# Ledger of designs, part 12: peptides against a protein of PDB entry 6J54

Target 1, 223 residues: chain A of PDB entry 6J54
Amino acid sequence: NENLFASFIAPTMMGLPIVTLIIMFPSLLFPTPKRLINNRTISIQQWLIQLTSKQMMAIHNQKGQTWSLMLMSLIMFIGSTNILGLLPHSFTPTTQLSMNLGMAIPLWSATVFTGFRYKTKTSLAHFLPQGTPALLIPMLVIIETISLFIQPVALAVRLTANITAGHLLIHLIGGATLALLNINTMTAFITFTILILLTILEFAVALIQAYVFTLLVSLYLHD
Target 2, 42 residues: chain B of PDB entry 6J54
Amino acid sequence: QFQFTGIKKYFNSYTLTGRMNCVLATYGGIALLVLYFKLRSK

## One batch from the design tools (peptide)

Design b1_p11_2 (made by RFdiffusion4)
Fold by OpenDDE base, seed 4:
Structure b1_p11_2 (fold): chain B 223 residues (1-223), chain C 42 residues (1-42), chain A 11 residues (1-11)
Amino acid sequence: as target 1 above (223 residues)
Amino acid sequence: as target 2 above (42 residues)
Amino acid sequence: SSISQVFFLLL
């Protein structure tokens, strides 16, 4: 059990946390463009950012579109950290619930506060769904209020659980493959095939969770 | 589009203003209940 | 809110 969760322990060097450097490392993979016609890699990155920005910010007004930089940086950060976390013997910061809460709570609070500041009537009306029977109004308002406060927790837990579960599965299947190499070669081959398929799935999950996290923040901003 | 008369005009589940008023009324009612029990305990 | 509810349940 101790070896199972050893990969999730925050790495330290001489007692000093190097997690800060690991978190900052993905920023080096996305350099700022300097030329009008950049390299293929930078051009592809900008193209992807433009496409995702267009899709995510299409539902927002001009004031909401000011969040484009924040949301795009968020998806790039989470996506890059999740993908880099799938590298062999790498540490994924997004497996730490504290980090995800640190991202979710401020962003959620900012979106909710922005909603109450500029769309107070609409924001208050969201606590009561349209068409609710009159007798269920007090109960549903309470439930919707509780649901609002669960949103930042759900954002953090969803990301943490998906990435952590994926890493655990990779470690478990990988460990099983190594253990079965000397016991049954055919079973080990099957387990290894499952491991490959699982790793491919985790690459997709890593990107999807980054997108979902950012999208939900965007939806909360839109209200 | 929706025609409401009387109290239903201000407290609706369909109109934006009505929904807002219902939410505020619910919060106000809860606050009054909390205050009632707080003052009753004294 | 319906769209938010769908994505809120998406894990």
Scores: peptide ipSAE 0.151, ipTM 0.847, DockQ to the pose 0.030
Fold by OpenDDE base, seed 2:
Order: structure tokens, then sequence, then C-alpha cells
Structure b1_p11_2 (fold): chain B 223 residues (1-223), chain C 42 residues (1-42), chain A 11 residues (1-11)
């Protein structure tokens, strides 16, 4: 089990924090456009960013669209780190709960604070669903307050758990395939096929989790 | 849409203001209860 | 909102 979790240990070389370099590396994959019409690869990248931006900001008004830069940078960061984490022997910073909490808590608090600051009446009213019977008001308000504080934890745990679980499965099945190569080649081929399908699934999960994380942050901004 | 009179005008689960007041009243009640038990222990 | 609750609970 310790060998299985070795991939989740923060990598250091001679005491130097290589984790910082790993976190900063995805930024190099997204060059800033300098031309009106760039090459095909950069154009596709910008097109995808534009599409996702329009989709995520469609639910926001002009004031909410101020968060577009932050939310898009967040989804690009999480998405890129998750995809890079699927590379062999790669470390995904998003598998660390501390990092995800470090992103979730400030963003969540910012959205909640922004809501209370500019939409005080609506924000306070969200603690009580519309049409609640009078007898259930005190208990339901308490439940909604607890639910509010669970949101940042849920954001961090959801992202961490999904990425970590996927990595564990890939490592387990990958290790099983290697072990079965010398035992039963047919079974090893089956497990290898499952591994390929799982890796494809994890690519989708990596992007979906990045999208969900960013989307939920944006949704909490407007409740 | 809703015509409320009396206490229901200020404390209701349908209007925005009513919901806000209910939330504030709930928090105020909890705060008073906590304060009561805190003062009771002394 | 209802949308936020659905995504919060189901995702």
Amino acid sequence: as target 1 above (223 residues)
Amino acid sequence: as target 2 above (42 residues)
Amino acid sequence: SSISQVFFLLL
C-alpha cells in the first residue's frame, strides 16, 4: 500500500521543492497570442477557452462576468494539471487535499462574501427556501448554514477524491498487467485493455472535475 | 403576489424581506440562547 | 438556487 501511495508524495530533489515547478509548468503550455490569427494549435486552444468562457459566464450578469478571468484561469489550471497528472510517473498537485482546500476555501469565501456584500437580502434569504412551513424555519435555516460551510469542503474533497481514485485505479491495473505478463498473457491483455479504457475515462474525468469545480464556484457566486 | 398583514408581513417564507427577517430572527434566537447558557454557567 | 443544489449534491 505504501508503494501505491508513493506517487502521491510531494516530489523533492535534494530538499528542493520540485512541486512548485510542477505547479508552474502548465502555464508554459498556454502561450499568449501575439498575432491576430495564430497557428492552428493556438487557435484551437483559444477557441476552446472562448467556448468554455461563454458557457460558464452565460449564467452571470455583467457584474458576475468580472469573475470570468479568475474562473477561466482556474479551470485551465485544474484541467491542465489533471491532464498532465495522467502522464506516467507524474505528480498531480490536485491530488493533494491541501492544495484543493487552498483553492476552494478562498474562492468560496470570496463568492459568499461578494454575495453578502452586493446581494445581502438575496443571500440571507437563501438560508430559507421559499415556501417553508413556519415550524421548519429555524431548523432549516440551521441546516442551510451547515450546508453552506460544507461547500468548500465538498469542492476540495470531490476534486481530490475523483483524481486520486482514478490514479489509484490506473496504478493498480497497470501493476496488475505487468505482473500478469509473465503469468498469463491473455489475462494481461484483458487487463491492459481495461487500463486503456480507464485512462481514456480519466482524461474525461480530469476535464469534468476541473469544469465542475469551476462551475460550482461560479454558481455559488450567484447562488 | 402575496398579501400579508401583521406579523406575517415581516416574517414569511415567501417574500424576500420576510425570508431575510426569518433568517435574522433565527440567528438572533440562537445567539440569545447561546448567551443565556453562557451566562447561566457563571 | 436549485441548479446549484443539484450540482452540489449529484456531482
Scores: peptide ipSAE 0.146, ipTM 0.844, DockQ to the pose 0.029
Fold by OpenDDE base, seed 3:
Structure b1_p11_2 (fold): chain B 223 residues (1-223), chain C 42 residues (1-42), chain A 11 residues (1-11)
Amino acid sequence: as target 1 above (223 residues)
Amino acid sequence: as target 2 above (42 residues)
Amino acid sequence: SSISQVFFLLL
C-alpha cells in the first residue's frame, strides 16, 4: 500500500528538496520570444496562448483584461506541470493539496476583494438571487455566503482530486497488468489496453483541469 | 421597471439596491445575535 | 457568481 503513495512523496536528493527544481522546470519549456517571427515551436505556443487568452478574457471588460497575464501564466503553469507529471517516475506538484490551496486561496480572495472594491453593490446583491420569496431571504443569504467560502476549497480539491486519482489509476492498472502477465496473458492484454486508453484520457484531463481551474478563477472575477 | 413603495422600496429581492439592503440587513441581524450571545455570557 | 456556481458544481 505504501508503494501506491510512494509516487506522491516529495522527492529529495541528499536531504535537499528537488521539488523546487521540479516546479521551476516548466518555465524552461516556454522561452520568451526574441524576434518578430520566431521558431515554429514558439509561434505555436504564442498562438495557443493568444487563443486561450482571447477566449477567457472575452467575458471581461477593460479592467478585467488586466488579469490576462496572470490568468495565462496560471493555465500554462498548471497545464505544464500536469502534463509533465504523467511522465514515468515523475512527481506532480499539483497532486499536493497544499500547493493547490496556495494557488486557489490567494486568487479567489483577490477576485472577491476586487469585486467588492469596484462592484460593491453588485457583489453584495449576488448573495441574494432575484425574485427570492421574502421568507427565504435570510436563509438564502446565509447559504450563498457559505457557498462563496466553499469556492476556494472546491477549486483546490477538484484539481488535486482529478490529478491524484488519475495517477493512482495508472499505477493500479499498471501494477495489475504486470501481475497478470504471469497469471493470465489474455487478461493482462485487456488491462494493458485499458491502461493505454486511460493514459490518453489523463493527458486530456491534465489540460482540462488546468483550463477549468483558470476559468473558474476568471469567472469569480467576473462574478 | 419595478416600482415599490414604503419599506419594499428599500428591501426587495428584485432591485439591486433592495437586494443589497436585504443582504446587509441579514448580516446585521446575525451580528446582533452574535453580539447578544457574547454579552449574555459575560 | 451564478455562472461560477454552476461550473464548480458540474465540474
Scores: peptide ipSAE 0.147, ipTM 0.848, DockQ to the pose 0.031; fails the geometry check
Fold by OpenDDE base, seed 5:
Structure b1_p11_2 (fold): chain B 223 residues (1-223), chain C 42 residues (1-42), chain A 11 residues (1-11)
Amino acid sequence: as target 1 above (223 residues)
Amino acid sequence: as target 2 above (42 residues)
Amino acid sequence: SSISQVFFLLL
């Protein structure tokens, strides 16, 4: 109950919020390269960033390529925070809906406004699919408009719900494993194995959610 | 490719301009309805 | 928008 959700409470020390330090910590894991031929770790990081950048920006034209730096920084931030959040008794900032909304709403609004600014005709036309019967046009435009405003909410809730659900499962299975250690060792071992498999799955989910979040923001820009 | 005449030239669901005009007309209609009910409430 | 809708349904 209360102990289950204790890991989702924003940590404070001496009355001062340490959440800012937690958010800034992942940035230390990705140092900037200073040499033409860098260390193996940095080289792998840069290689991965380049690969993901090429994949995500392939759908954009020259004007959309300007958003490459922002999108790559976003995926690195969300991905790193999600992975670090899988540590035992750690606080994951991306489990907070307020944080995800704080990222989703501005980015979504920026993409929508950019579309209206530079592609006004296309952006307005997206509210009506091609080939729609005349009688369904007013209703469909309304539905598409509502769908547009649900996008930032769905973007934030998806990330929050998936990460939060994963954390809850890890804690529940972990707690069950500890409780079964003295009751039935064999069952505890099975439960522990499930916990390991679940943890591996959550690592994948953490990366996928970061990618999907950034990709959808990119798709809204492209329309 | 699509050749429309009359009102269908400006309001159609196939051309880009036609789709845009349909969207604007829908928003305009909703705005007029809201305005009508607001004035009616007075 | 069509591609994004697929992602909304699957994820």
Scores: peptide ipSAE 0.171, ipTM 0.830, DockQ to the pose 0.030

Design b1_p11_2_s1 (made by RFdiffusion4, then SolubleMPNN; from b1_p11_2, 7 letters changed)
Fold by OpenDDE base, seed 1:
Structure b1_p11_2_s1 (fold): chain B 223 residues (1-223), chain C 42 residues (1-42), chain A 11 residues (1-11)
Amino acid sequence: as target 1 above (223 residues)
Amino acid sequence: as target 2 above (42 residues)
Amino acid sequence: LDILQALLLLS
């Protein structure tokens, strides 16, 4: 068990946590533009950010557009960290449940709090679905309240589980491929093909999970 | 377009105000039950 | 809420 999860141990150098540097590294990949017409790579990056921003904020009205910067920064952070984590033998901070909870809980609480602050009647009414029979109202309200408090946990666990599972599969199949190279080269070639397909899938999963995480936060804000 | 009279006017699952009142009533009921058991143990 | 539940089931 220890060997399987060795890649998920937080790296330290000379007793100092280099995890902080790893978390801050993706910020270097998104420099601020200084010119009206920037380099081709920066222009493409900005175009992608604008495209995703328009898609994410299409749900919200003008008041909800205030959260655009926060949500876009979140998706860029999670997406970049997840993609960088697909490098072999690299550490991904998003595989740590503690980190994901540290992001999910404050954002969730902020969205719920803003909902109660500006849309009190609508937020309170969300605890009871429309058209519920009168006899089932108390039980359903309790279930809905419990469901609300499970949201941050589900949000964090979903991201952690998907990224962690992908990493485990890549490491296991990759290790098996290397081991089979000296035993049966034909079988090793098959496993290597599976590994390539899996890595492509994990690239998609990395982006989708980042998108889903931010989308759900945005949706909770919209209520 | 629902027309409710009496208690159903304030406590219904179709109107926004009615749903809000039902939620508040349920929370109030639970709070009263917890308070009752807390006072009973003393 | 329905869209949220659908997305939760898909992810």
Scores: peptide ipSAE 0.277, ipTM 0.824, DockQ to the pose 0.028
Fold by OpenDDE base, seed 4:
Structure b1_p11_2_s1 (fold): chain B 223 residues (1-223), chain C 42 residues (1-42), chain A 11 residues (1-11)
Amino acid sequence: as target 1 above (223 residues)
Amino acid sequence: as target 2 above (42 residues)
Amino acid sequence: LDILQALLLLS
């Protein structure tokens, strides 16, 4: 059982956490464009950023548009780290709940405080859904308040759980495939096929979770 | 548009102001309850 | 809230 979670241990070298370097590595994959007409890779990246930016920021007003840079950087960071985590023998920082909490709590707090600062009346009103029966108002307000505080936790846990579960499944199926190679070759081939399909699915999950994380932050900002 | 009169004008679940007031009233009530129990324990 | 619920179901 210890071997199952060995890949989730934060890498260290000589007692120093190299996880910091791992976290910073995805930034190298997104260089700043220096030319009007850049390389194909950079052009594709810029195009994708533009598309996602238009989609995510469409719900925001002008002040909300100021968050575009942060949200786009967030989705790029989470997405890139998740994809890189699917490389063989790689460590995915987003599998660490501490990291995701470190991202979720400040961003959530910023969105909540921004909402209270600029839209205080609307933000307070959001604790009570429209059309609520009068007798249910006190209880529902309490529930909505609790729901608000659960948001950062859910934001972090959702990302962590999805990525961690995916990695765990890959390890389990991969280990089973290796174990079955000398026992039943036919079954090993089936499990290997499942592993490939699962890996493809995890690539999609990696991108989806990055998008969902960023979108939820954006949604909290929009309230 | 909903037309409310009396206390319903300030406390309703349909208007923005009414919803806000309901939330504030709820928080105020909870605060008063907490204060009551705190003072009662002394 | 509806969008949030939908996203929670999706995730």
Scores: peptide ipSAE 0.228, ipTM 0.825, DockQ to the pose 0.028
Fold by OpenDDE base, seed 2:
Structure b1_p11_2_s1 (fold): chain B 223 residues (1-223), chain C 42 residues (1-42), chain A 11 residues (1-11)
Amino acid sequence: as target 1 above (223 residues)
Amino acid sequence: as target 2 above (42 residues)
Amino acid sequence: LDILQALLLLS
């Protein structure tokens, strides 16, 4: 049980936190373009960033397009960290709820505050859905207010739980595979196959969670 | 198109202005209730 | 909002 969660402990070396280096490492994988026609890998990266930016910012007007850089940097950061976290014995900072809250709360507050600043009338109106009976207005406003404050928590917990659960499952099946190698080779092979399929799934989950996290922040901004 | 008159013009769940006013009224009512209980505790 | 709720349920 303690061994199951050992991979989620923040790594330190000689009392110094390595987490900062791990967080900064993904930035090295995305170099800035220096040429009009870059390498194939960089061109693919830029194409993907352009594609995702167009999709995410399509729902926003010109004022919402200002958040494109922030949202794209966020999705690239979360996506890259999640993918790198699938490496053996790798530490994913996004598995830490504190980190995800540290990202979710400021971004959520910024989106909510921006909404109240530029779209005060619309933002206040969102606390009351259209067509609500008059008798349910006070209760519904309270519920919607509570729902608003749950958004950053749900955003952080969703990302943390999905990534953590995936890592935990990979470690469990991986450990079971190693344990079954000398017990039953056939069962170990089946378990290993499941591990491979699960790993592929977790790659998709890693990208999806990064996209969902960023998309929800964007949607909160759009209101 | 919704045609509201009187109080329904300012407090309705269909128009944007009406919804905003309802939300503000609700928050105002809650604030008054909290204030009432706070003053009652004295 | 409906899309948001659907995404929240799927995630």
Scores: peptide ipSAE 0.245, ipTM 0.826, DockQ to the pose 0.028
Fold by OpenDDE base, seed 3:
Structure b1_p11_2_s1 (fold): chain B 223 residues (1-223), chain C 42 residues (1-42), chain A 11 residues (1-11)
Amino acid sequence: as target 1 above (223 residues)
Amino acid sequence: as target 2 above (42 residues)
Amino acid sequence: LDILQALLLLS
C-alpha cells in the first residue's frame, strides 16, 4: 500500500522543504561547551563522546587519530537522527538511501584514498590474503577488489534497511493494535506489548547502527 | 623469515612486496585483456 | 578485519 510508505515521503510545508530543518535540528541538541565545568547534560555528552572516541581510535595511530573529530561527529549525527526518528509521526532522513549513500561513498573513498596515499604497499597487499595458493591469486584478487567496492553500498544499505525496517514494523504493529481494539481486546493487548518491546529494540538498533556505520568507516581507514 | 629465489622472490603470497606485485600483475593482466578486446573490436 | 566485517554485515 502507498499508505504504508507515506511516512517516508519527504515532508514539505507550503511547497518549501522542511527536511533541511529536520536534518539541522539534531545539531541544536549538542551545544559546544563554553566553560571548564559545564552543565550536567553537556558533561554527560562529553563523557560519552570521550568513551566512544577512545574505543574507536584505539586501533589507529596518530595519523588515523586525526579523523577522530569527523568520526565522532558522524556517530553523533546518525545516532541522534535515528533516535529522533522514533518519535511519533516523525521523519528520519537516514531512511533515505540517497542520504546514506551521500555519507557512505565520500567517507569510504576518503579512507581508501588515504590508505593508498600513506600505506600504498600495505593497501595493495590487502587485496591478496597471506598464504594464498599461487593458482588462486588472480581470482582472489578480483574477488577482493569487488569486495572493496561493495563496502560503500553495504554500508549505506545496512543503515537504510535497518532503520526503515524498524519503522515499518512499528507502523504495522501499531496499526494492527488499533484495528484489533474493536475486534479482540486480548489480542490487541498482546500486540501492544510486542509493540512496546519492539520500540525498545529499535532504540537499541538506532544506536547500534550509528556505531556500526562509524566503526566500519574507521575500520576501512585502518585497513 | 621467508626465503624465496627467482621469480618467487618478487611474486609470492607471503611477503608484503610479493603480495603487492601479485596484485599489480593481476591488474596489469586484466588491463591488457581489456585493451586487447578494445583493439580487437576496432 | 574481514571476519569483523562479516559479523557487522550480519547485524
Scores: peptide ipSAE 0.223, ipTM 0.825, DockQ to the pose 0.029

Design b1_p11_2_s2 (made by RFdiffusion4, then SolubleMPNN; from b1_p11_2, 8 letters changed)
Fold by OpenDDE base, seed 4:
Parts: C-alpha cells; structure tokens; sequence
Structure b1_p11_2_s2 (fold): chain B 223 residues (1-223), chain C 42 residues (1-42), chain A 11 residues (1-11)
C-alpha cells in the first residue's frame, strides 16, 4: 500500500526539497566545545567520541589515524540521523539508498586509492588469499576483484536495508495495533508490547549500523 | 620461511611478492584475452 | 581475508 511507503518519500515544501535541512539538522546536536570544561552533554559526547576513536583507530598507523576526524564525523552523522529517524513522523535520510551510496562510494574509493597509493604491493596481494592452490588462483583473483567492487554497494545496501526494514516493521506493527484496538483489545495489547520492544531494538540497530558502516570504512582503509 | 626456487619464487600464493605477481599475471592474461577477441573480431 | 572474516562476523 502507498501508506506503508509514504514515510520514505523525500519531504518537500512548496516544491522545494527540505531533505537538505533534515540532513543538516543533526549537526546542531553536536556543537563545538567553547570552554575547557564544558557542560555535561558536551562532555559526554566528547567522551564517547574519544572512546570510539580509540577503539576504531587502534588498528591504523599514523597515516591511517588522519582519518579519525572523517570516521568520527561519519559515525556521528549516521548514528544521529538513524536515531532521529525513530522519532514520530520523522524522515530518515539514511533510508534513501542514494544517500548511502553517496557516502559509501566516495569513502570506499578513497580507502581503495589510499591503499594502492601507499601500500601498492599489499593491496595487490590482497586480491589473492594466502595459501591458495595454484589452480584456483585465476578464478579467485577474479572473485576477489568482484568482491572489491561489491563493497560500496554492500556498505550502502546494508545500512539502507536495516534502517528501512526497521521503520517498515514499526509502521506495520503500529498499524496493526491501531486496527486491533476495536477488534481485540488483548491482541492489541500484545502487538503494542511487541511494538515497544521493536522500537527499543531499532534504537540499538540504529547505533549498531552506524558503527558497522564506519567500522567497515575503517577496515577497508586498513586493508 | 618458505624457500621457493625457480618459477615458484616469483609466482606463489604464500609470499607477498608472489601473490602480487600472480594477480598481475591474471590481469595480464585477461587483458591479453580481451585483446585477442577484439583483434579477432576485426 | 581479515576483511572477509570481519564481514562474516558482522553479517
């Protein structure tokens, strides 16, 4: 039904897309610190960023750690947009495959090009797993090459599918609860309980997908 | 330590250089095949 | 292989 996918339509006002403003909105939630000792909210944010930065960048050398700002901004952006998307009547930009591809392809390309630039031998060697039987080498190299090009697609589709599926489930269960309110109150209560549990799960999924997206970008950089 | 001699020294799946050479050889072979079919169709 | 293993763990 059209009503199920209506929430995924890019919002427009007066024929102008307001999706740009929606995308920019999460940036307001993360203000730049102005003081040495900030308020509790900013301190918690910086603490979380520091922890995640230490964990994600631990696998990288000094040159790879230059990507810390990019990766941290990426996880904060995706995470915030996903969480905000769970608000009622909100539009989640990350449900749009075009947006996720727009993030995945450049980041993936940058990681691949960086790998070929600084670690050419290692990057080329990654197309052939170590210890491969000699007869399987040509086919496996082809498969690994294809696998490389699937990475940006998988990166975008994974995020899009997880967030979109979660939103669809919330809408479906929510619609079912409303429909069952006058039919069977007991069943409606059960479905409502499932809806609450599902929303809690989607909050976790929203953060996990942000982390996975950023982690995979970081991992591709590490090769 | 894998000690390879002869052709196995340059084309192996264990050493970094050997793996790189195998990948390059595979790409080179594919390129030659593509060129062969292009020249054959002309 | 490590990337593939990580992808398999995350999938």
Amino acid sequence: as target 1 above (223 residues)
Amino acid sequence: as target 2 above (42 residues)
Amino acid sequence: TEVLQALLLLS
Scores: peptide ipSAE 0.155, ipTM 0.828, DockQ to the pose 0.028
Fold by OpenDDE base, seed 3:
Structure b1_p11_2_s2 (fold): chain B 223 residues (1-223), chain C 42 residues (1-42), chain A 11 residues (1-11)
Amino acid sequence: as target 1 above (223 residues)
Amino acid sequence: as target 2 above (42 residues)
Amino acid sequence: TEVLQALLLLS
């Protein structure tokens, strides 16, 4: 059933990778405003960016707020790519675990190193929860250390799994609907209804996963 | 406020400094164990 | 914070 995963293969044309162009395409959807009062679409985009920025940066100090541009660009990139990936016959780069790891590991490491650099005592103390019994300290410190190293993996896998699973479900249910059209029209209608509901859900998931990914990175920065 | 005396002043799970020291001590102990086994095999 | 982390894990 290689056809099932055909949509996840990196697209190439004449031996040239189109993936690079696909990744760069979302940037064209967010032009820089030039007027004091912009078009409705740009105004809505700016409004959403401002709201999300205020929400995510509220937990950070002034030094942490310097990451606002990076975090906002990250959520816009992931969100836009995820939504564009729901278009028919489109390729979603965020379904590739390599890409998500490539984003998660550097950002996670940056937050961890930043924490150790500026808040060394607090960061080290986080490996031991407050009030831990003395006998459990060594084991708990080890567990917390392992938990820390799992964070980048969990961050990447969560995004990859959610987006990939959604795409697979849409493909499978869509294929089942087409197959059932000639077998049982009534059942095909039911599966089609489920497909529509699932598609709506996947639009929400696309945005939520982008938000969660960015929020977790921000949370790690807060330490 | 917590007041600790003796070793508990430096190694406790309630104060920030105490927690830090406990973590460092744990890592130090693990490092020593690894070093011991590495040197023993050679 | 723990509730927030749990919710983030579920999402």
Scores: peptide ipSAE 0.098, ipTM 0.820, DockQ to the pose 0.026
Fold by OpenDDE base, seed 5:
Structure b1_p11_2_s2 (fold): chain B 223 residues (1-223), chain C 42 residues (1-42), chain A 11 residues (1-11)
Amino acid sequence: as target 1 above (223 residues)
Amino acid sequence: as target 2 above (42 residues)
Amino acid sequence: TEVLQALLLLS
């Protein structure tokens, strides 16, 4: 159905790609504080960033804490884009697999290469779980190697699929409510209530997916 | 602490060094297998 | 990891 996927088409205006502007828009929602005592909105925002930073970086040493800025920027970017994407007739760049792969592959490769560079012994040892029977070692090493290469794909597809599926459900139920308005108003009201509940759920999913994406990247860094 | 002797000292699934060596041996074996089939086809 | 697995299953 073309109408269902119309919201996922990259928007253009006068032949110019405005997708870049949409991607850059969330950055405007997070201004840099200039005062020691900021406004309430900025203070709450900074407090939330600090809380998430402390929670995510708790598993990392000082060397891993160098990645804190990048990980926090990543979660803020994905989270903000996902939330803004729930607005009606809005375009979510994170629904595009190409974008998510563009984020996942470099970050994954960076974490893997960093692990091999600074923790070579530990990184190689991760291909074999501790306590494995001797007969299963070759097969398990192969499986773990394949699992490693699936990580960036799974990371990107998970984010894309969850956000895309949520959008599709909202559109489908929304369309059903409109169709039922003239058929059965009571049923339409029930369907509309479900739509509202689903929208609330999608807000939670948007934040969770952003957190999971960033957490997995940090976990790969920690090895 | 596990104390291994002989071949088990270098190839075991309990120590970090042993696990690393097992992984390297597996990759080496696969590489040799691929090389064998490549040379056989020629 | 268990919480992460649960979140992955829900997603």
Scores: peptide ipSAE 0.153, ipTM 0.808, DockQ to the pose 0.025
Fold by OpenDDE base, seed 2:
Order: sequence, then C-alpha cells, then structure tokens
Structure b1_p11_2_s2 (fold): chain B 223 residues (1-223), chain C 42 residues (1-42), chain A 11 residues (1-11)
Amino acid sequence: as target 1 above (223 residues)
Amino acid sequence: as target 2 above (42 residues)
Amino acid sequence: TEVLQALLLLS
C-alpha cells in the first residue's frame, strides 16, 4: 500500500521539487565528444547511438530522417532514466503517467499532424484497410479513428505500467528477502536469487521499453 | 491492376484514392448526421 | 503495420 508506493512519490526537498534535477541528471552522463578519437567510454556510447540511429531511421525516408535527433534524444532519455531508476532509492520519472503522457501526446500529435500535412492521401487512406468489404467500411473507419486516438494513451500507459510493475516486483521481492533473513535463510537465499534475476530482467525491460516507445513514435511517423 | 468503373472508381477499398474518398465520405456522413441531430434538437 | 501490431501485442 503506502509503503509499496512510497518510491513512486515525487521527491521534494524543503517543499521544492527535485524532480527537475532528477530529470536533468541523465544529461550529464552523455557528454558531447570534443575529439576525433574520444575516450573508450564515449566512443562506445557514440557507437551505440549510431547503431540505434541507423536501425531506427532505416524505415524512414530522407524527409523522415529529420526526426532522427528527436527520436534519438528520446530513446536516450527514456533509457537512461529507466536504467538509473533501478538504483536503490532512486526515483524514475518515467513511472509517472503524467510525464509519459506529456511525452507521448505531443510526439503522437506531431507525427499525426506531419502525416496529414505531407502525406494527406496516405494518412487518410490509412483509416481504411485495403480490401475491406464495402458494407463495413463506415464501421471500420470509425474503429480505426478510435484506434488512432488510443495510440498515445497506450504508448504512455505501456511505458508507465512496465516500469512501475518492474519496480514493484523488485520492491516486493526485496522486502520479502529482508523479512526472510531472520525466518529462513534458505528461502531468503532463493528469493534473493530471484531478485538478482529480476533486476537483470528489469535492466533489459528498461532498455526495451525505451526502444519500443521511440520505435512506435517513429512508426507512427512513417505510417 | 484493378479495373474499376463508375462510382467504384472513386469509392473503393483497394485504390489509395478510393480509400481516401471512402474515409472522407464516412466522415462527411457522420458530420451530417451529427449536424442533423444537433439541428433537430433546435 | 505488421511490425506495429506485433510490437503492440508484445508490449
């Protein structure tokens, strides 16, 4: 209950929100390269960014590749915040649905608007799948319209739910291990092993969710 | 590819233009229905 | 579209 969800409350110091500092903190972990041949860590980081950028933008045309900076910054932000959120007593801003909606809705609206602006014919045609029987065309268009408006909500809820659920599981299993330390050491060891495996899984989930979020935004842009 | 003539040429579920026209027609129909019910309530 | 549907189902 309250103890379980205490980690999801926005932290404040003396009434001042420190969430802004937490959100901006990942930016310090990604310094811009100033050399042709950078440090090993920075080189690996840039290599990963280039790989992800190439994979993400492979679907898009040259005009759509203008979104590369936005999408790469988005995936780096969400990924870094999700990974940092796995630290003990850390607050992940991406667990807040408001934040994810704040990212999803503008990006979704931008992709939809861009689609209607430059690919009006294709975007309008997307509301009707090819080969639809004539009798169910109106109903299917309505359903597809509703589906379109559900996209930003699903995008935000997916990210929020996955990260939040992972944190809850880590917290529950961690609490169980601590409680079982004095009751049964063997079971505590088993639960601790599960906790380790779960944390490894959550690292993967954190990156996957960041990738999926960015990829879906990119796919909505491509249509 | 597809030999459509008449109304099917402009309103079909296979051609991109036809699909667009169908979507516009459906939205137009819904808008007219909403307008009709709104005007009916006076 | 197919990739989108698959990703939506997996997530």
Scores: peptide ipSAE 0.146, ipTM 0.824, DockQ to the pose 0.028

